# Peptides against a protein of PDB entry 3EFO: the designs that were tried, part 37

Target 1, 262 residues: chain A of PDB entry 3EFO
Amino acid sequence: SQLADLYKSCETDALINFFAKSAFKAVLHQPLKVIREILVNQTAHMLACYRKNCASPSAASQLILPDSMKVLPVYMNCLLKNCVLLSRPEISTDERAYQRQLVMTMGVADSQLFFYPQLLPIHTLDVKSTMLPAAVRCSESRLSEEGIFLLANGLHMFLWLGVSSPPELIQGIFNVPSFAHINTDMTLLPEVGNPYSQQLRMIMGIIQQKRPYSMKLTIVKQREQPEMVFRQFLVEDKGLYGGSSYVDFLCCVHKEICQLLN

## One batch from the design tools (peptide)

Design b1_p19_1_s1 (made by RFdiffusion4, then SolubleMPNN; from b1_p19_1, 5 letters changed)
Fold by OpenDDE base, seed 3:
Structure b1_p19_1_s1 (fold): chain B 262 residues (1-262), chain A 19 residues (1-19)
Amino acid sequence: as target 1 above (262 residues)
Amino acid sequence: SVEDELAEEIEKIGANLPV
């Protein structure tokens, strides 16, 4: 059907870009609460329409998503939790205004990365490989105390270090003997010159080269104060300031869809 | 991929959500 074809043509990345720009424009003259409600409503309506007109009959307890929108709820939740739409005390008005303006000019690829960061397990790095390590889900559950992770969203870059990070890697990256010796005030990695350091720098370079904005590096130690900021980029998880986990959001959307179809 | 994993998980979760 024509409607089915329409849904097939609507990719999640394009939709999120559209919704983000629409919502961020509305911030200028609508309350944030209203904007968030509209986004949820729009999501529910889109999915309800699909279920009603395009999907095969299924149990009411089943959430049905178009193939092109299989992960749309995740990204929509990320949008809803963004500091532009969900104000946080640690984020200044100027910063929110800045991010809003940036997103208004972002292309599809940029906004996709912005709302769902790339999280790379650096501790698994193969220094003899030219390939980037496979990204992992942006959730605390995917971090490990023994791991080192690089997170990038196009605007910020974080190097997260578990409390039990391998000393050999710490020495390789920072040229210090242990986790405790790492200076988190630094914004540049030292030129250690070993293969691991070089590979990490190469990866960081590749990530940076693909983005229009220069990402400042923030080094984060697990269980230190700055980790709280880092955790806000783990977008699948429940936020500290009213943002839901993506699973909770799924439930919310499902309930609203059911209400629309009753 | 991350998206594939997410899609699969969402399908699993969505198979039986509270009404």
Scores: peptide ipSAE 0.683, ipTM 0.955, DockQ to the pose 0.900
Fold by OpenDDE base, seed 1:
Structure b1_p19_1_s1 (fold): chain B 262 residues (1-262), chain A 19 residues (1-19)
Amino acid sequence: as target 1 above (262 residues)
Amino acid sequence: SVEDELAEEIEKIGANLPV
């Protein structure tokens, strides 16, 4: 059917780009609460329409998603939690305005990364390999006290260090003997010159080269105050200022779909 | 991939959600 074909053509990344730009434009003339409600409503309506007209019969308790939108709820939740639509006290008005303007000009790939960051376990780097480590899901559950992670969303770059991160890696990256000696005020990694340092710098370079904007590096120690900012980029998790986990959002969307259909 | 893992998890979670 024409409708079925439409859903097949609606890719999540394109949809999120569209919804983000639409919502961010609406910020100028509509309350944030209303904009968020509209986004949730639109999501529910699209999925309800699919279930009603395109999907095979299934139990009401089952959430049915088109193949092209299997992860749409995750990204929609990320959009809803963005500081432009859900203001946070630690984010200035100027920063929100800046991010809004940036997103308005972003292509599909840029907005996708912006709303769902890339999180890389760099403690697993093999200095004998040129392969980049596989990204992990943006959740605290994927962090480890023994690990070191690099997070990037096209605008910000974070290097997160667990409290028990290997001293050898700390020495390799920062040229200091221990976790306690790392200076988190630095925005550039030292040029230590060992293979691990060089590989990390290469990875950071590759990430930066793919993005149109220069990302400032923030060094984050686990359990220190700045980690709170970092955790806001773990977009699957529950936010501190009204943002839901992606699972909670799934439940919310499902409930609204059921209300539309029953 | 991350998206594949998410898709699988969502399918699992979505198999039986409160109505």
Scores: peptide ipSAE 0.684, ipTM 0.957, DockQ to the pose 0.882; fails the geometry check
Fold by OpenDDE base, seed 2:
Structure b1_p19_1_s1 (fold): chain B 262 residues (1-262), chain A 19 residues (1-19)
Amino acid sequence: as target 1 above (262 residues)
Amino acid sequence: SVEDELAEEIEKIGANLPV
């Protein structure tokens, strides 16, 4: 059907870009609460329509998503949890305005990365390989106390270090003997010159080259206060300011779909 | 990939969500 074809053509990244720009434009004229509600409603309506008209019959308890929108709920939740749309006094007006303006100019690839960051387990780097490590899900569950992770969203870059990060890697990256000696105030990695350091810098460079904006590096130690900021970028998890996990959002969307169809 | 993993997990979770 024509409708089925339409859904096949609706890629998640394009949709999120569209919804983000639409929502961020609306911020100027509509209350944030209303905007969020509209986004949720639109999502539910789209999916309800698909289920009703395009999907094969399934149990009512089953959430059915078009193939092109398999991860749409995740990204939609990321959008909803973005500081621009959050009605929290802790978020400065300037930061909200800044991010809003940036997103308004982003292409599909940029917005995709912005809403769902790339999280790389750099502690697994093979210094003999030129390949980037495989990205992991943006969730705390994918972090390890023994690990070191690089997170990038096109605007910010974080280097997260577990409390039990290997001393040899710490030495390799920072030229210090231990986790405790790492200075988190630095925004640049030292040029240690060993293969691991060079590879990490190369990876960071590759990530940066793909983005239109220069990403500021923030070094984050696990269990230190700045980690709270970092955790906000673990977008699958529950947000610090009342944002839902993607699973919670799935339940929410499913409930609304059921309400629309019953 | 992350997206594939997410899609699979969502499918699994979505297989029996509370109504």
Scores: peptide ipSAE 0.643, ipTM 0.947, DockQ to the pose 0.868; fails the geometry check
Fold by OpenDDE base, seed 5:
Order: C-alpha cells, then sequence, then structure tokens
Structure b1_p19_1_s1 (fold): chain B 262 residues (1-262), chain A 19 residues (1-19)
C-alpha cells in the first residue's frame, strides 16, 4: 500500500533530523514541556498508525515497529533528553542556545551522531590493524573499569579511563606511570610517538574527519567529579535530571500507542 | 553494529510490554 511504502521510506536518521529541527525551532515560542509532549505524541501516532494500517495483527502486549524505524525510539529518547529540550540545570542558557542553533543547521549524518554518540573501546586497539574498533552501545553497562573509551558526538570528544585501565596503555597514551598521574586538565594528548599513541591519534583524526566543528578533547577519569558530565552522553541510560532510559521510553511509547488504538 | 544490537534488543523487549 501507499502508506506501507511511506513507512519504508522513512529512515530513522532523517526522521530525527526533522523532529529535532522542528522541536528546536518550537523552543522559540512554546514551553519545553509542551514540545516534549508533542514529540511523544507524534512518535506514538506514527507507530500507532503503522500498527493499525500496515502491520499484521499482533497482541496488545507487543510493540510493533517498521523495519526502517527499529531504533527510532532510542533516538527519539535521545532527542527528548537533550539539554535544549530537557533544560538540565548544569547546562547554561547560552550553551542551550548554542546547541539549538547548531542542530538547526545539521545534516542527517551530523544530527545522528549528535544525538547518539560514537563510543569506541580504545583499549581493544590492535596496532597492526587499520580498522577502527567497533563502536559499543552508549550505556554505562558497556564501560569497564579496565577499559579506555573514546566518545564523540560531533561537538565534543571524551577519553574515558577506567580506574583499572592497563598501565601500559596509560603510559603509551600519556607517558605517565599510572592512572593517578594522568592530568585531566589537558585538552591535547601528548605525542608520545609509540604505535599505540599513533593509532589512537589516527582514530581521533578519522572521527574528526567530515565533522563541521573541531571537537575539544576532555580527558575523564572514572569516579572523578567530571565523569558526571561524561555520563550525560551515555544516552541510553537514565538521566540524572528526569531523563528516562531508552527502555523506560519504550514502555511509555507502548502505553501511548495502546491508548490510541483502544 | 550498535544499531543491529539495539534493534534486536528492542525486538526482545517489545515482545511483551505492559499494557
Amino acid sequence: as target 1 above (262 residues)
Amino acid sequence: SVEDELAEEIEKIGANLPV
């Protein structure tokens, strides 16, 4: 059907770009609460319409998503939890305004990365490989105390270090003997010159490629105060200031869909 | 990929959600 074909053509990344720009434009004349409600309603209505008109009959307990929107709820939750719409107290008005303006000009690829960051396990790097490490889910559950992770969202770059990060890697990256010796005030990695350091710098370069803005690097130690800022980029998790986990959001959307269809 | 993993997980979670 025509409607079924429409849903097949609606890719998640394009939808999020559209919804983000629409919502961020609305910030100028609508309360944030109303904007968030509209986004949830729009999500529910789209999915309810699909279930009603395009999907095979299924139990009410089952959430049905088009193939092109399999991860739409995740990205929508990321949008809803963004500082522009959620208005987190740790984010200044100026910063929110800045991010809002940036998103208004982002293409599909940029907004996708912005709302769902790339999280790379740097501790798994093979210096003999030219391939980037496979990204992992943006959740605390994917971090490890023994790991080192690089997170990037197109605007910010974080190097997160577990408390039990391998000393040899720490030395390779920072040229210091241990985790405790790492200076988190630096925004540039030292050019140590070993293969591991070079590989990491190469990866950072690749991530920076084709991004419209130069990402500032922040070094984060696990269990130190600045880690709280980093955790806000783990977008699948529950936020500190009212943001839901993506699972909680799934439940919310499902409930709304059921209400629309009953 | 991350998206594939997410899709699979959502499928599992979505199989039985509270009404």
Scores: peptide ipSAE 0.678, ipTM 0.955, DockQ to the pose 0.909

Design b1_p19_1_s2 (made by RFdiffusion4, then SolubleMPNN; from b1_p19_1, 6 letters changed)
Fold by OpenDDE base, seed 5:
Structure b1_p19_1_s2 (fold): chain B 262 residues (1-262), chain A 19 residues (1-19)
Amino acid sequence: as target 1 above (262 residues)
Amino acid sequence: SVEEELAKEIEEIGSKLPV
């Protein structure tokens, strides 16, 4: 059907770009609460329409998503949790304004990365490989105390270090003997010169080359206070300021869809 | 990939979501 074909053409990355720009434009003339409600309603209506008109017969209570929107709820939740749309006093007006302006100019690829960061397990690097490590889910559940992870969202870059990160890797990256010796005030990695350091720098370079803005590097130690900032980029998880996990959001959307289909 | 994993997980969750 024409409707089915339409859904096939509606890719999540394009949709989230559209919704983000639409919502961020609306910030100038509508209350944030209303904007969030509209986004949720739009999501529910789109998915309800698909379920009703395009999906194969299935249990009425089952959440059914078109292939092109298979991860739309995740991205939509990320959008809803963005500081621009949150009515929290902890978020400065300047930060909202800044991010709003940035997103308004982002292309599809930029906004996709912005709302769902790339999280790379750096501790798994093979110095003999020319391939980037496979990204993992943006959730605390995918971190390990023994691991080192690089997170990038096109604007910020974080190097997160577990409390039990391998000393040899710490030495390879920072040229210090232990986790405790890492200076988190640095915004640049030292030129250590070993293969591991060079490979990490290469990876960072590749990530940077794909983005229009120079990403600031922040070194983050697990269990230190600055880690809280880093955790805000683990977008699948619950937000610090009441944002839902993607699972919670799925439940919310599902409920709305069911209501629409009753 | 992350997206493939998410998609699969969402399908699994979707089959178990309460009404």
Scores: peptide ipSAE 0.636, ipTM 0.943, DockQ to the pose 0.806; fails the geometry check
Fold by OpenDDE base, seed 4:
Structure b1_p19_1_s2 (fold): chain B 262 residues (1-262), chain A 19 residues (1-19)
Amino acid sequence: as target 1 above (262 residues)
Amino acid sequence: SVEEELAKEIEEIGSKLPV
């Protein structure tokens, strides 16, 4: 059907880009709460329409998503939790304004990365490999106290270090003996010159490639105060200031869809 | 991939979500 074809052509990344720009424009003349409600409503209506008209017969209580939008709820939740739409006290007005303006000019690829960051387990690096480590889910559940992770969203880059990060890696990256000796005030990694350091720098370079903005590096130690900022980029998790977890949001969307169809 | 994992998880969760 024409409708089915439409859904096949409606990619999540494009939708999020559209919704983000629409919502961020609306911030200037509508309350944030209303904007969020509209986004959820639009999502539910879109998915309900699919369920009604395009999905194969199934139990009414089952959440059925088109293939092109299977992860839409995740990204929509990310959008809803963005500091532009979900005001957080730790984010300045200027920062929100800045992010809003940036998103308004982002392409599909940029916005996708912006709303769902790339999280790389750096501690697993093979210095002999030219391949990037496989990204992991943006959730605390994927972090490890023994791990080192690089997070990038096109605007910010974070190097997160677990409290039990391997000393040899710390030495390799920072040229210091231990976790405690790492200076988190630095915005650049030292030129240590060993293979691991070089590999990490290469990875950072690759991530920076084809991005319109230079990402500032923030080094974050687990359990230190600045980690709170980092954790906000773990977009699947529940936020501190009203943002739901990915799963909670999925439940919310499901309920609304059911209401629309009943 | 992350997306594939998410998609799979969503399907699993979706099948079990209460009304």
Scores: peptide ipSAE 0.663, ipTM 0.948, DockQ to the pose 0.870; fails the geometry check
Fold by OpenDDE base, seed 1:
Structure b1_p19_1_s2 (fold): chain B 262 residues (1-262), chain A 19 residues (1-19)
Amino acid sequence: as target 1 above (262 residues)
Amino acid sequence: SVEEELAKEIEEIGSKLPV
C-alpha cells in the first residue's frame, strides 16, 4: 500500500533530523512544554497509524513498530531530553542557543550522532588490530569500574575512566602510575608514544575527522564531580532534570498509542 | 550493533508492556 511504502521510506535518522529542526525552530515561537507535547503526540499518532493500518494482526496491547522506526522512540527521547527543549541549570542560555544553531545546520548523520553518542570501550583495544572497538549502548549499565570509555557526539569528546581502571592502561595513556595521578584538567592526551597510546590517538583522530566541528576532550574520572556532566550523555538513562529513561519513554509512547487506538 | 540490540530489546519490551 501507499501508506506502507511511506513508512518504509521514513528512516529514523531522517525523521529525527526533521523533528529536531522543526522543534528547534519552534522554540522561538512556542513554549518548550508545548513543543515537547507536540513531538510526543506526533510520534504516537504516527506509530498508532502504523499499528492500525499496516501492522500484522496481533494483540492490541503489543507495541509494534515499523522496521524503519524500530529505534525511533530512543532517538525521540534523546531529542526531548536535549538542553534546547529541556533546559538544565548547568547549561547556559548561550550554550543552548549555540546548540540550537548547530543542529539547525546538521545533516542526517551529524544529528544522529549528536542525539545518540558513540560510546567506545577503549580498555578492550587490541593494539595488534586496526579495527575500531565496537560501540556500546549509551547507558551507565555498559560502564565498568575497570573500564575506560571514549564518548563522542560530534561536539564533545569524553574519556571516562573507572576507579579500577588498569594501571598499565593509565600508564600507557597518561604516563602516570595510577588513577589518582590523572589530571582531569587536561584537554589533550600526552604523546606517550607506546602502541596503545598511538592507537587511542588514532581512534580519536578518526572520530574527529568524520565531524565538521572540533571536539574538545574532557577527561572524566569516575566518582568525581565532573562525571555528572558525562552521565548526561548516557542518553538511554534517566536524566537528572526531568528526562526519562528510554524505557520509561517507551511506556509513555505505548500508553499514548493505546489511547489513540481505543 | 547498538541499533540492532536496541531494536531487539524494544521488541521484547513492547511485547510485555501493559495497556
Scores: peptide ipSAE 0.610, ipTM 0.938, DockQ to the pose 0.852
Fold by OpenDDE base, seed 2:
Structure b1_p19_1_s2 (fold): chain B 262 residues (1-262), chain A 19 residues (1-19)
Amino acid sequence: as target 1 above (262 residues)
Amino acid sequence: SVEEELAKEIEEIGSKLPV
């Protein structure tokens, strides 16, 4: 059917781009609460329509998503938790305005990365490999005190260091003897020149490639105050300022779909 | 991939969500 074909053609990345731009435009003339409600309603209506008209017969209690929208709820939750829509007090008005404007110009690939960052376990790097480490889920559950992670969303790049990060890696990256000696005020990694440092720089370079903006690097030490900023990019988790985990959001969407179909 | 993992997890969660 035409409707089934439509859902097949509606990819999550395209949808989130559209919804983001629509919402961010609406910020200028509608309350944030209303915008968020509209986004949730639109999501629920879209998915309810699919469930009613396109989905294979299944239990009414089961959440059924189109193949092209399997992760739409995750991205929608990310959008809803964005500082532009959530209005976090720690974010300045200028910063919110800046991000809003940036998103308005983003293509599909850019917005996808922006809303769901790439999180790479740097501590697992094979210095002999030309391959990037496999990205992990953007959740605190994927971090480890012994790990070092690189997070990038197209605008920001964070190097997160666990409190128990291997000293050899710390030395390799920063040329300092321990975690305590790392200067988090640095926005550039030192030119240490060892294979690990070179590999990390290569990875950072690859991530930066084809991105329209130069990503600012922020060094983040676990349990230090700036880590709170980093944690905001762990988009699957519950936010500090009213943002839900993606699982909680799934429940919310499911309930709304059921209400629409009943 | 992350997306595949998410999709799988969502499917699993979706099957267990309360009505």
Scores: peptide ipSAE 0.654, ipTM 0.947, DockQ to the pose 0.828; fails the geometry check

Design b1_p19_1_s3 (made by RFdiffusion4, then SolubleMPNN; from b1_p19_1, 7 letters changed)
Fold by OpenDDE base, seed 4:
Structure b1_p19_1_s3 (fold): chain B 262 residues (1-262), chain A 19 residues (1-19)
Amino acid sequence: as target 1 above (262 residues)
Amino acid sequence: SVEDELAEETEEIGSKLPV
């Protein structure tokens, strides 16, 4: 059907960009709660329409999404959990305004990365490889106390270190003997000069080269206070300020769809 | 890829979601 073809051709990244800009524009004239509700409703309506008109016959209770939109819910949840749309006093007006303005000018690729960060396990780097490490999902479940991870969303870059990070890697990256000696106030990695350090710097450079904004590096130690900021970028997890986990959001969307169809 | 995993999980969760 024509409608089925439309859904097939719809790109999630473009939709998220559109929804983000629409929502962030609406912030000027509508309450945040209403905007969030509209986003959820729009998501549910689109998916309900597909289920009703395009999906193959199946159990009415089953969540059926078009292939092109299977990742829409996770990105939509990320949008909903963005500080611009959160009604929390802990978030300054200036920060909201700043991020709002940035997103309003973002292209499709930029907004996608902004809402769903790239999380790279760099503790398993092959220094002989020219390939970037494969990104992992933005969830605490993918972190390891023995691991070192680089997170980037186009605006911020974090280097997260597990409490049990290998001393060899710590020395290789920071030229210090242990985790305890790492200075988290630094915003630049030292030029240690070993292959691992060079590769990490290369990776960071590649990530930066693809983005229009210069990302400030933040070093984060596991279990230290600044880690709380980092955890907010683990967008699949439950948000500190009331945002849903990915799974919980799927359930929410499913319920909304069912309400629309029943 | 992350997107592939997300898509797969969406399908998996979706198939198990109660009404």
Scores: peptide ipSAE 0.592, ipTM 0.929, DockQ to the pose 0.833; fails the geometry check
Fold by OpenDDE base, seed 2:
Structure b1_p19_1_s3 (fold): chain B 262 residues (1-262), chain A 19 residues (1-19)
Amino acid sequence: as target 1 above (262 residues)
Amino acid sequence: SVEDELAEETEEIGSKLPV
């Protein structure tokens, strides 16, 4: 059917870009609470329509999404948890304005990365490989105290270090003896010159390629206060300011869809 | 990929969600 074809042609990245820009424009003249509600409702309506008209017959308890939109809830949740849409006084007006303006100019690829960061386990790097490590899901559950992770969202780059990060990697990256000696005030990695350092710098370079903005590097130690900022980029987890986890949001969407279909 | 994994989890969770 024409409708089925429409859903097949829709892509989450394009949709989230559209929704983000629409919502961020609306911030200027609508309450944030209303905007968030509209986004959820639009998502639910879209998916309910698919369930009703396009999905194969299935149990009512099943959440059935088109292939092209299976990750839409994840990205929508990320959008809803963005500082621009949060009604928290802790978020400065300047920060909201800044991010709003940035997103308003982002293409589909840029907004995709912005809302769902790339998280790379760089402690698994093969210095002999030209391939980037496989990205992992943006959740604390994917981190390890023994690991070192690079997170990038097109605007920020974080190098997160577990408290038990391998000393040899710390030495390789920072040229210091231990985790405790790492200076988190640095915005640039030292040019240590060993293969691991070179590989990491190469990866950072690749990530920076074709991005419209130069990403600021922030070094983050696990369990230090600045880690809280980093954790906000673990977009699948529960947000600091009351945002839902991915799973919780999916449940929310499901309930809304069911309500629309009953 | 991350997206594939997310899609799979969406399906998995969706199949278990209560009405």
Scores: peptide ipSAE 0.600, ipTM 0.930, DockQ to the pose 0.902; fails the geometry check
Fold by OpenDDE base, seed 3:
Structure b1_p19_1_s3 (fold): chain B 262 residues (1-262), chain A 19 residues (1-19)
Amino acid sequence: as target 1 above (262 residues)
Amino acid sequence: SVEDELAEETEEIGSKLPV
C-alpha cells in the first residue's frame, strides 16, 4: 500500500532530528511536561496508524513497528530524557540553553550521535587491526568491571574504567601501576607510546575527526562520584530524574497505542 | 550492530507485551 511504502521510506535518524528540533523550539513557549506529552502522543499516533493500516490483524495486541522505525522508540526515549526536556538539578539553565541551540543546528548524523552515544569496548582492541571495535548498547548492563570503555556523543568523550580493569592496559594507557593510581583530573591521555596507547589515540582521533565540535575527555573510574555523570549517558537505563528505561518506554508507548486503537 | 540488536529487542519485547 501507499501507506506501507511511506513508512518504509522513513528514516529514524531524520525523524529524531525533526522531533528534537521541533521540541526544542517549543521549549521557549510551552511547559516541558506538555512538550514531552506531545512527543509521546506523536510517537504513539504514528505507530498506531501503522498497526491499524499496515500490520496483520492477528498482531493487534502486540507492539508491531515497521522495520524503518524499530529503533525509533529508543531514540525518542533518549530525546525525552535529554536535559533540555527533562531538567536535572546539576544542569544549569545556561547549559540547557547551550545544548538546545546546538541541537537546533545539528544535522541528522550529529543529532543521532548526540542522543544515542557511541560506546566502545576499548579493552577488546586489537592493536594490529585498523578497525574500530564494535560499539555496544548504551546501558550499564553492557559494562564490565574488567573492562575499559570509550563513550562519545559528539560533545563529550568519556573513558570509563572498571574497578578490575586489566593493570597491563592501565599501564599501557596511563603509565601508572594500577587503577588506584589513575588521576581522573586529567583531560588528556599521556603519550605513553606503546602500540595500545597509540591505537586508542588513533580511535579517539577518528571519532573526533568525524564531529564538528571538540570533545573534552573525561576519565571516569567506576564507583567514584564522576561515574554518576557518566551514567546519565547510558541512555537506555532508567534515568535518575524521572526518565524511563528503554523497556519501560516501550511499555508506555504500547499502552498509549492500545488506548488509541481501542 | 547496536541498531540491529535494538531492533531485535524491540520485536522481542513487543511480542511479549501484555494485552
Scores: peptide ipSAE 0.614, ipTM 0.934, DockQ to the pose 0.801; fails the geometry check
Fold by OpenDDE base, seed 1:
Structure b1_p19_1_s3 (fold): chain B 262 residues (1-262), chain A 19 residues (1-19)
Amino acid sequence: as target 1 above (262 residues)
Amino acid sequence: SVEDELAEETEEIGSKLPV
């Protein structure tokens, strides 16, 4: 059907860019609560329409999404959890205004990275390889106390260190003997000069070169206070200010779809 | 990829979600 073809041609990244810009424009003249509700409703309506008209016969209880939109709920949840759409006193007006303006100028690729960061397990780096490590999902469940991870969203870059991260890697990256000796006030990695350090710097450089804005590096130690900020970028997890986890949001969307179809 | 994994999980979770 023509409708099925439309769903096949739909790109989630383009949709998220559109929804983000539309929502962020609407912030100027509509209540935030209403905007969030509209976004959820639009998502549910699109998916309900697919389920009703395009999906293969299946149990009504199942959440059936078109291939092009299987990841839409994840990104939509990220959008909904963005500070621009949240009315929390902990978030400054300036920060909301700043992020709003940034997103309004972002292309599809930029907004995609902004809403769903790239998280790289750099502790798995092969110094003999020029390949970037494969990104992992942005959830605490993918972190390990023995690991070191680099997170980037186009605006911020974080280097997260597990409490049990290998001393050899710590020495290689920071030129210090242990986790305890790492200075988290640093915004630049030292030029240690070993292959691992050089490879990490190369990776950071590649990530930076693809983005229009200079990302400031924040070094984060597991279980220290600054980790709380880092965890907000683990967008699949429950947000600090009441945002849903990915799974919880899927349940919410499913419920809304069912309500529309029943 | 992350997107592939997310898509797969969406399908898996969706199949188990109660009405």
Scores: peptide ipSAE 0.589, ipTM 0.927, DockQ to the pose 0.854; fails the geometry check

